# Ledger of designs, part 238: peptides against a protein of PDB entry 5HOI

Target 1, 351 residues: chain A of PDB entry 5HOI
Amino acid sequence: FRYMPFSPAGTPFGFTDRRYLTMNEVGYVSTVKNSEQYSITVSFFDVGRFREYHFEDLFGYDLCFLNEKGTLFGQSKTGQIQYRPHDSIHSNWTKIIPLQAGERITSVAATPVRVIVGTSLGYFRSFNQFGVPFAVEKTSPIVALTAQNYRVFSVHYSQFHGLSYSLSELGTSSKRYYKRECPLPMSLPNINSDMKKDANLDYYNFNPMGIKSLFFSSYGDPCIFGSDNTLLLLSKWRSPEESKWLPILDSNMEIWKMSGGKETTDIHVWPLALAYDTLNCILVKGKHIWPEFPLPLPSEMEIRMPVFVKSKLLEENKAILNKKNEIGADTEAEEGEEDKEIQIPVSMAAE

## One batch from the design tools (peptide; made by RFdiffusion4, then SolubleMPNN)

Design b1_p23_5_s3 (from b1_p23_5, 11 letters changed)
Fold by OpenDDE base, seed 3:
Parts: structure tokens; C-alpha cells; sequence
Structure b1_p23_5_s3 (fold): chain B 351 residues (1-351), chain A 23 residues (1-23)
């Protein structure tokens, strides 16, 4: 296993000179290789609110986090971080994070009020939006970070214990834990089943944890989207005894339903954010599970708990079709496209 | 085949019609 730099919804280069460093509901950050340099572009979905900008990257930033106020960049090996406000009224700042031998920055996060740096040795470093340090804490090795306002969702990895998570609040004077290194019930990528396709191997080498993204919902709940394409939401995290992970969407099941029960290999959901009861995502066409260039427009997928089994739904629909055909032998009933759709029982929303 | 690509393309457009677009 190797700790790799993680950014929310970041894509690999693959065989191209371009990739997305990160994307979310605000926008997307792309980088293009240009000889020994990189050109970074920060683009936005709300073009009326934000102006796209670009700059030359001499450092090879491999970590990124985008928010409504600025973009945080990081270089995993050198420990360099840069914060770039979107508004020119605020200055850019750069800092070097001290790294031990073999230590890497594994993830960075930024809110309008906090900057967080996590490392492969479990160093959790917190700063204000101006790069003034608050604290350094040692945790289990950090593999992913996201943040909203003062809250931080961190994912940790141990070779012996697998994935864990923490949920914390970074006040002015102190860090509060709501959850501290609790087990994370997320499936890791299965090398034997999933790596049969070269595109999956390329993605696994880029992101061995298979965490496509993590974010806070619009309600402030921690969300994670793994390699199984299931969206997990941490419900009731304010009540330690009641807190549970809810599988609120199986995106493969939803694609299968929307496809009229056809298995497909060339339709993928790429997660951006959870807004209310909808997953904001990119619907990807093709062999690669990640979006290429140009970026397609975002789509919204309604959340639905995976309570049904595909085989049972197919058997039930076959039984309905057979009964219709037995009755319809006496009447030329036009097989409308609607009669070929899988009847799906009323979806349970996440409570 | 070219026919399989057309079928996957139709399937993608079917899914894309059922998914709400963020404007």
C-alpha cells in the first residue's frame, strides 16, 4: 500500500496531459502539463458569480481543495501549500509544511475560515484562512480530508484496522471531537474483481482507497462516495450512541433502474456534492469512470436507499410481462415503452 | 460493434433524460 495525495473528485492524468485536481458544487480545477511546468485553471459552474482564472504552476501541485472564497493547493512531496482567494482584494499566501523523511501531505482542505493539512504520518495541521497556525495534532495516518465552516471530516487508514473516520470542530481556541477514529464501514476496492479493466487499474494506482469524493451535505452531514459507487451519509453524529452510516444511494442501482434494467459498463456517476435530497454529480459516458475534457454539465440524482435486489425486480417484471402476454394474445395491445420499464416500489428516502 | 455503440449511446441519453440537469 502507498499513501497517495487525495483531493475530492480529483481525476488521474491517464494517458493525457490533463486532469482535474478537484471538483465540487462550486467548480472544477484543472491542470495541464506543459513541459516541466503545469498550467492550472480554476473554473466555476456559476459564471455570473465567479470569474475563471489561471496561473503557471512551477511546483506540480497534486493536492487541491476548492471553496466559495478560494482554492488551496498542495504539493504532497515538498510540503508546499498555496492559498489563492478568488477575489483579488485578498492576497495569495504560500507556506512550507515541514515533512519528515518519507512523510507526504495526503490531503488538504480549506473553508473560508480554516485551512487543514493531513499527512501520511497522521500529522493534522490547522491554520486560519491567512495561513496562521493553530495546532499540530498526531492522529492515525490521514488519507482524506474535507471541511465545512469549522467542521472537519477526516478519513484515516491503518494497515491493521482498515479505514476509520473523525469528525471534529476547529474552534478559535480548541478542537472538539464529535467522532474520533471510529470504524468507517466503507468497502475498499477489490483488486481481483475491479482490476480486470485497465481503466480501473489506472484509477486504483491514483486512488488506492477508492474514495471518489467526500464532502459535507447541505445540512452539514459527512458524506463519502467509495469505489462501490454507494453514497454513505453519517446520520445523527451529534448523538454518539445514535450515530450511524446510511447508504443513501447506490448509483449503480439507480443507473440500472434508469436504463430499464440493462447492465451497462459505459455510464458512470462522478460525485460532486449532496444538496438536500439530490446528489450533484457528473454523468460520465465511456470506458473511464471519471470525466474527461471538456467537463459535462452537472446533473442531479435523487437519493434512494438500496433496499431492493435486482434479481427479484427482474423476476417480478418478467412475471408481469408474461401475464400481460397471456392476456394480450387476444388483443393487439401496443407495447408502449412504458410497459417495458421496471416497476420499482416506492423508494424509501433516508430519514 | 458500431451497433453496440449506438445502443449504449441511446441508453446514455435515456439515463440523461431521467436525471435532472443543474442549469
Amino acid sequence: as target 1 above (351 residues)
Amino acid sequence: SEKEKEEEEKLFEQVKKKVARKV
Scores: peptide ipSAE 0.297, ipTM 0.851, DockQ to the pose 0.708
Fold by OpenDDE base, seed 1:
Structure b1_p23_5_s3 (fold): chain B 351 residues (1-351), chain A 23 residues (1-23)
Amino acid sequence: as target 1 above (351 residues)
Amino acid sequence: SEKEKEEEEKLFEQVKKKVARKV
């Protein structure tokens, strides 16, 4: 197994010289390879609140985390990290994370108050927003990190135990755990079925865990979007015994419904954030499951628990169409093609 | 085929109309 650098919603280079280092609800960070250098651009969706900026990257940053106050960059091999505030009022800072032989930075996260670095050996390093260290903790190997305010959602990997997660709060004096290395009920990418397509192999080589993104919801709940295109939300995490992962959206099922029950291979959901009851995402057209350049405008997909079976919905719709055709043979009413909407019972959208 | 690309394009535009746009 090879640990790869992970950034939320980061894309591979593929056959191009450019990729997204990260993207979320705030914006997107792109890098372009120019010979031995990289040009990094930090772009924002709210162009009225933030000004786009760029810089030359001499280090080849392969880790990134974007928040409302700045961008954290990291180099997985050298251990170099850089924090760049969006506002010119605060200075950029650079630090080298000490790495052991063969250790890699696997993920970085930043909030307005904390910087977190996770490694392939499970070193969890915490800093303030100015790069002053708080603590170093030894955990299971870290494969992904996200953070909101003082809270950190970490994903861990063990060859023997698979995926686990932790949810912690980084106070001023101590780290509190709400969850500590609990099993994560997310499927890993299936190499035998999914890797028959070259595009899936390229993505697997970039991200072998298949974690497309992880974030906190607007309500502060940990979310993860895996290779199965299901959005999982950690519910009731404040009550350790009641805490459960909820599949709040099957994006493949939603695309199938929106397509009128047609199977497609060239429509993909790329997750950005969960805002209230909507998944903020990029709707991707084409063979690649990730967005290309230029970045399409974000879309909002309503969250819906996958309670319906495709086969039953197809049988019910066929029965409705057969009844409409039996009745419609006697009445010339030109009711237009719009009425083919699968009536999803409204009752489950409101709880 | 060109026909399959046109069918996938129609499906994409159908899905894109049913998804709210962030402006």
Scores: peptide ipSAE 0.297, ipTM 0.851, DockQ to the pose 0.708
Fold by OpenDDE base, seed 5:
Structure b1_p23_5_s3 (fold): chain B 351 residues (1-351), chain A 23 residues (1-23)
Amino acid sequence: as target 1 above (351 residues)
Amino acid sequence: SEKEKEEEEKLFEQVKKKVARKV
């Protein structure tokens, strides 16, 4: 196992000279390799609210986090970080994070009020939005970070204990834990079964944890989207005894339903954010599970708990088709080849 | 085959119509 630099919804280079460093509901950050240099572009989905900008990167930033106020960049090996506000009112700032021999920055996060740096040795470093340090804490090795306002969702990895998570709030004087290094019930990528496609091996080498993205929902709940294409939401995290991970969307099941029950390997969901009851995502066509260039327009997928079994839905639809064929044998009605929509039972909205 | 690519394209456009576009 290697600690790789993680950014939310970041993509590998693959066989190209370009990749996405990060993407979310705000926009997407791309980098293009030009000889020994990189050109970074920060693009936005709301072109009326934000103006696209670019700059030359001489450091080779491999970490990124985008928010509504700015972009945080990091270089995993050198420890350099840069914060770039989207507005011209606030100045850019750069800092070097001290790293030990073999230590890497594994993830960075930024909100309008906090900057967080996590490392492969489990150093958790917190700053304000101006790069003034608050604290350094030693945790289990950090593999992923996201943040919203003062809250931080961190994913940790131990060779002996597997995946854990923390949920914390970074006040001005103190860190509060809601959850501290609790077990994370996320499946790791299966190297033996899933790596038969070259595209999956390239992605595994880029992201060995298979965490496609992590974010906070619009309601402030921690979300994680793993290699199994299931969206997990941490419910009731304010009540330690009632807190649970909910599988709120199986994106493979939803694609299967939307396809009329056809198995496909060339349609993929790439997660951006959870807003209310919809997953904001990129619908990807092709062999690669990640979006290529140009970036397709975002799509909204309604969240639905995976309560349906494929076999039962296929049996029910086969029974409906057999009944229609028995009834339709007696009536010569030229009802055209209307799309055989699988009548998906209206999932009761769980109260 | 070209036919398989055309079927995959039709399937992708079918799924893409059932997913709301964020404009």
Scores: peptide ipSAE 0.297, ipTM 0.851, DockQ to the pose 0.729
Fold by OpenDDE base, seed 4:
Order: structure tokens, then sequence, then C-alpha cells
Structure b1_p23_5_s3 (fold): chain B 351 residues (1-351), chain A 23 residues (1-23)
């Protein structure tokens, strides 16, 4: 096993010279390889609020985090980090994170008030937005980070214990834990089943944990989107005893429903953010599970608990079709091919 | 086949229309 650099919704190069370093509700950061250099572009979905910008990257940044105030970059091997405010009012700053032999920066996160760096040896480093250090803590190996305001959601990996998570608040004087290295009930990529497609092998080599993205909801709840394409939300995290992961969306099931019950392998959901009751995402067409270039427009998908079983829905639809055919024997209504939609009973949507 | 690509394209546009109707 090797620790790989993680950024929220980052994509591999694949067979191309370009990839997305990160994307979320604010925008997307792309990098293009040009010989020994990289060109980075920071693009925004709200083009009226933000101006796109680009710069030359001489370091080969492989970590990125975008927020409403700036972009954090990191180089996993060298330990270099750079923060670039979107506004010209604040200066860019660069730092080198001290790394031990074989240590890598595995994830970075930035909010308007905090910068966080996590490493393969479990070093958790916190800074303010100006790069002033607050603390260094040693945790289990960090594989992913996200942050919102003062809150940090961290995912940890141990070869012996699997995945765990922490939820913490980085106040002015101290770090508070709401959750500390608790088990994370997320499925890891299955090498034997998923590697039958070359596209899945490329993604696995880029991201062995299969964490497509990790973010906070608009309500400030930790969210994770794994290789199983299920959105998990940490509910009731303020009450340690009541806290649970909720599978609030099975995106494969939703695609299957929206397709009229057709199995497809060329439609994928790429998660950006959760706003209220909608998953902001990219609908990806093609063999790759990640978006290519140019980036498609974001789509909004309503969250729905995966309460339905495909077999039961298919049986119910067959029963409805059989009843329609029994009743419709007397009316030559040309029901066009479009009406083969899986009707989900409203009564089952309320449980 | 080209037909399979056209069917997957129609399916993608169907899914996209359903997602866009919920916005």
Amino acid sequence: as target 1 above (351 residues)
Amino acid sequence: SEKEKEEEEKLFEQVKKKVARKV
C-alpha cells in the first residue's frame, strides 16, 4: 500500500497531460503538464463573483483545496505549500512543511480562517489563513481532509484498523474533538471486482481509498462520497452517543431509476458539494468515472435514502404494466416508448 | 457499436433532463 495525495474531487491524468486538482461548489482547479512545468488554472462557477486566474507551477503541485477566499496548493513529496488569495489585497504565501524520510503530505484543506496539512505519518498541522502555525499533533495516518470555517473532517487509515475519521474544531486557543479516530463505515474499492475495467485501475492507482470527495454540507455536517457512489452524511455529531452515518444518496440507484431501470456503465456522478437537500455534482458521460475536459456544467441531484430494492421495483412495475395491459386491452392508446418510466410510489418515498 | 453509443447518449440525455428538472 502507498499513501497517495488526496484532494476533494481531484481527477487523475489518465492518458492525458491535464487533470483537475480539485473541484467543489466554488469552482475547479486544473493543471496542465508542459514539459517539466505545470500550468495551473483556478476557475469558478460564479463568473460574476470571481475572476479566473492562472499561473506557472514549477513545483508540480499534486494537492489542492479551493474555498471562497483562496486556493491552497501542496506538493506531497517536497512538503511545499502555497496559499493564493483570490483577491489581490492579500499576498500569496509559501511554506515548506518539514517531512521525515518517506513522509508525504496526503491532504490539505483551507478555510477563510484555517489552513490544515495532513501527512502519511499522521502529522496534523494547523495554521491561520496567513500561514501562522497553531499546532502540530500526531494522529493516525491521514488520507483525506476537508474543512469548513473552524471545523475539520479528517479521514485516517491504518493497515490494521482500516478507515477511521475525526471531527474537530480549531478554535483560537485549543482543538476540540467532536469525534476522534472513530470507525468510518465506508467500503474500500474492491480490486478484484472493480479492476476488470482499465479505467477503474487508473483511478485506483490515483486514489486507493476510492474517496471521490469529502466536504461539509451547507448545514455543517461531514459528508463523504466513496467508491460505491454512496453519499454518507454524519448526522447528530454534536451528540457523540447519537452520531451516525446516514447513506443519504445511492447515486447508482438514482441513475438507474432515472434511466427507467436500465443498467448503464457510462453514466457517473462526480460529487462537488451538498447544499441543503441537493447534491451538487457533475454528470459524467463515458467510461471514466471522473469528468474530462471541458468540465460539464454542474447538476443538482435531490438526496434520497436508498430504501428501494431494484428487484422489488421491477416486480411492482411488471405488475403495473400487466394491470395496464389487462385494462388497456379495450383502449388502443398508443402509449409511446417513453412511458416505461419506473413510477416510484409516493408512499414508499415517505418511509 | 455506433447504435450502442447512440443508445447510451439518449440514456445520458434522459438522465440529465431528469436531474435538471429537479433544479
Scores: peptide ipSAE 0.291, ipTM 0.837, DockQ to the pose 0.615

Design b1_p23_5_s4 (from b1_p23_5, 12 letters changed)
Fold by OpenDDE base, seed 3:
Structure b1_p23_5_s4 (fold): chain B 351 residues (1-351), chain A 23 residues (1-23)
Amino acid sequence: as target 1 above (351 residues)
Amino acid sequence: MEEEERERERLYERVEAAAARRF
């Protein structure tokens, strides 16, 4: 097993010279390989509030985190990190994270007030927005990080225990845990089912945990989107005994509904953020499960509990069709190949 | 803050109640 660098909604190069380092509700960061160097572009969805900028990357940054105030870059092998404010008033800063032999930076996160670095040996390093260090803690190996304000959601991996998570708050004087290395009830990529398509092999080589993204909701709840295309939200995390993961959206079910019950293999949800009751996402059309270039406009998908079993809906629709055929037996069947669009009940399309 | 927390709780209660009506 090898720990890979993870960034929220980051994409592989595949067979191309370009990829997205990260994307979220603020924007997207792309990198293009130019011989021995890279050109990085930081783009924004709100073009009225932010100006796109680019720079030459001589280090080969493979980690990125974008927020409303700046972009954090990291190089997993060298330990170099760079923070670039979007505003020219604030200076860029660069640091080298000391790494042990074989250690990698696995994930980075940045808020307007904190910078966080996680490693394959479980070193959790915290800094302020100016790169001043607060603390170093040793945890289980970190595979993913996200942060909002002072809160950090970390995902950990153990070969013996699988995935775990922590939720912490990085105050000025102390770190508080709301959750500490608790089991994460997320399915790992099923090598036998998910890797049958060559297009998926490249993705799982890039991201072996299958975590497409993780973020905080607009309400400050930890969210994770795995290889099963289910959005999980951590509810009631302030009460350790009441805290539970809620499957708030099955995106495969929603795509299936939007397609009129046709199995579409060519539409994929790529998660950006959760704003209230709406998943902001990219609807990817094509062979790859990740967005290519140019980036499509973001789409919105309403959150819905995956309570419907496709088999029951198919059986109910078959029963409705059979009843229509039993009542209609007296009118000449003009064999119009009416594309058997599964009439999804409007109540299931609106609730 | 308190209003946003109440809206969040109402959202999750509606989602849980919608789930419970479907089982």
Scores: peptide ipSAE 0.065, ipTM 0.685, DockQ to the pose 0.020
Fold by OpenDDE base, seed 4:
Structure b1_p23_5_s4 (fold): chain B 351 residues (1-351), chain A 23 residues (1-23)
Amino acid sequence: as target 1 above (351 residues)
Amino acid sequence: MEEEERERERLYERVEAAAARRF
């Protein structure tokens, strides 16, 4: 097993010279290989609020986190991090995180008030937005981080226990845990089933955990989107005994519904954020499960519990079609093999 | 904060109740 640098909704290079370092509801960060250098572009969805900017990267940043105030970059091997405010009022700052032999920065996160660095040895480092350190804690190996305001959602990996998660708040005086290294009920990528498509091999080499993204919802709930394309939300996290992961969206089922019940193998959901009851995402068309260049416009998907089994919907639709054919058998048979789009009952959309 | 938290709880309770009615 190799710890790989993780950034929310980051994409591999594949066979290209370019990739997305990260993307979310604010925008997207791209990097292009230029000989021994990289050119980084920070782009925004709200072009009225933010101005796109670029710079030359001599360090080969492989970690990124974008927020409304700035972009955090990290280099997994050297331990270098850089914070770049979007405004010209605040200065950029650079810091080297001390790494042990074989240690890697595995994830970074930034809010307007906190910077967080996680490592393959489980070092959790916290800073303010100016790079002033608060604390260093040793946890289980960190594989992913996200943060909103003072809250941090961390995913951990143990060879013996699999995936776990923590939810913490980084106050001025102390770190509070709401959840501490609790089991994360997310399926790891199945090498034998998911890698049968060559296009997925490059992605799972880039991201062996299959975590496409993790974020906080607009309401401040931890969300994770795995290789199964299910959006999990941590409900009731303020009550540790009542806290549970809710599968609030099966994106493969929503794509299947949108396709009139046809199996589509060329449409993929790439998660950005959860705003209220809508998943902001990129609908990826093509061979790769990740967005290529140029980036498609974001799409919205309503959150819906995966309560319907596809087999039951197909049986019900067959039963409705058979009843229509039994009632319609008294009017002349024009044999049009029209592609019978499965009409999903509108009543399933409104409850 | 309190109103937004109540709206969130009502959203997730509706989602949970919709799930529970279909099993």
Scores: peptide ipSAE 0.054, ipTM 0.672, DockQ to the pose 0.020
Fold by OpenDDE base, seed 5:
Structure b1_p23_5_s4 (fold): chain B 351 residues (1-351), chain A 23 residues (1-23)
Amino acid sequence: as target 1 above (351 residues)
Amino acid sequence: MEEEERERERLYERVEAAAARRF
């Protein structure tokens, strides 16, 4: 197993010279390889509030986190991190994170008030927005980070115990845990099923954990989107005994509904954020499960529990079709191969 | 804050009740 650098909704290069370092509700960060250097562009969805900017990257940043105030960059091997405010009022700052032999930065996160660095050896490093260090903690190996305000959601990996998670708050004087290295009920990518398409092999080589993204909802709840394309939300995390992961959206089922019940293998959900009851996402059309260039506009998908069994919906639709054919036997069959779009009953689109 | 927390709890109760109808 090799620890790979993780950034929320980051994409591989594949066979191209360009990729997304990260994307979320604020915008998207792209990098283009130019010989031995990179050109980074920070783009925004709200073009009225923010101005796109670019810079030359001589370090080969492979980690990124975007927020409303700035962008954090990291280099997994060298330990270099850079914070770039979006405004011209605050200065950029750069630091070198000391790494042991074979240690890698595996994930970075930034809020307007905190910067967090996680490593393959489980070093959790916290800073303020100006890069002043608070603490270093030793945890299980960190594979992913996200943060909102003072709160941090971390994913950990052990060869013996699989995936775990922590939820913590980084106050001024101390770290508080709401959850500490609790089991994460997320399936790892199945090499035999998920890698049957060459296009997926490149993605799982880039991201062995299959975590497409992790974020906090608008309500401040931890969310994770795995290789199974299910959005998990951590509910009731303030009550340790009542806290549970809820599968709030099966995006494969929603795509199947949107396609009129056709099996589509060329449409994929790429998660950005959860705003109230709506998943902000990119609808990816093509061979790859990740967005290419240019980036499509974000789409909205209402969160719906996977209540429906696809087999029952197909049986009910078959029963409706058979009843229509029994009633319609007296009108001349014009054999138009009309691609009979399965009318999903409006009641199944409202639940 | 209190109204947003109530809306969130109502959303998650609906989501939980929907999950319970599948299992």
Scores: peptide ipSAE 0.095, ipTM 0.719, DockQ to the pose 0.020
Fold by OpenDDE base, seed 1:
Structure b1_p23_5_s4 (fold): chain B 351 residues (1-351), chain A 23 residues (1-23)
Amino acid sequence: as target 1 above (351 residues)
Amino acid sequence: MEEEERERERLYERVEAAAARRF
């Protein structure tokens, strides 16, 4: 197993010279490779609130986190991090994170008040927004980070225990844990099934954990979107005994419904954020499961529990069609290729 | 704050109730 640099909703280069370092509800960060140099562009969805900017990257930043106040960059091998405020009021700062032999930065996160660095050896490093260090903690190996305000959602990996998660709050004087290295009920990518498509190999090599993104909801609940295209939300995390992961959206099921029950293999959901009851996402059309260039406009998907079993809906629709054919034997009505739109029961369209 | 927390609770109660109807 190799620890790879993770950024929320980051994309591989594939066969191109360009990729997204990260994307979320605020915007998207792209990098273009030119020989040994990179050109980075920070773009925003709210063009009235923010101005797009670019710069030359001589370090080859492979980690990124975007928030409403700035962008954090990191280089996984060298340990260099850079914070760039979006406004010109605050200065950029650069720092080198000390790394041991073979240690890599695996993920970075930034809020308006905190900067977090996680490593392949499980060093959790916290800073303020100006790069002043608070603490260093040793945890299980960190594979992904996100943060909102003072809260941090971290994903850990152990060869013996698989995926775990922590939820913590980085106060001024102390770190509080709401959850500490608890089992994460997310399936790892199935190499044998997913590797049958060359397009999935490039993504697996880029992101071997299959975590497409992780974020906090608008309500401040940890969310994760895995290789199964299911959005998991951590409910009741303030009550350690009551906390559970809820599968709040099966995006494959939603795409299947949107297609009138046709199996589509060329439409993919790329998660950005959860705002109230809507998943902000990119609908990707094509061979690759990740967005290419130019970036499509964000789409919204209403969160719905995956209550429907696709097999039952297909059986019920076959039973309805068979009953229509048994009753309709006396009317020579033209076999128009009526698009076999699966009638989704109205009772689940309105809840 | 209190309304947003109640809206969140109502959203997650609906989601939990929908999950419970599957069993």
Scores: peptide ipSAE 0.074, ipTM 0.696, DockQ to the pose 0.020

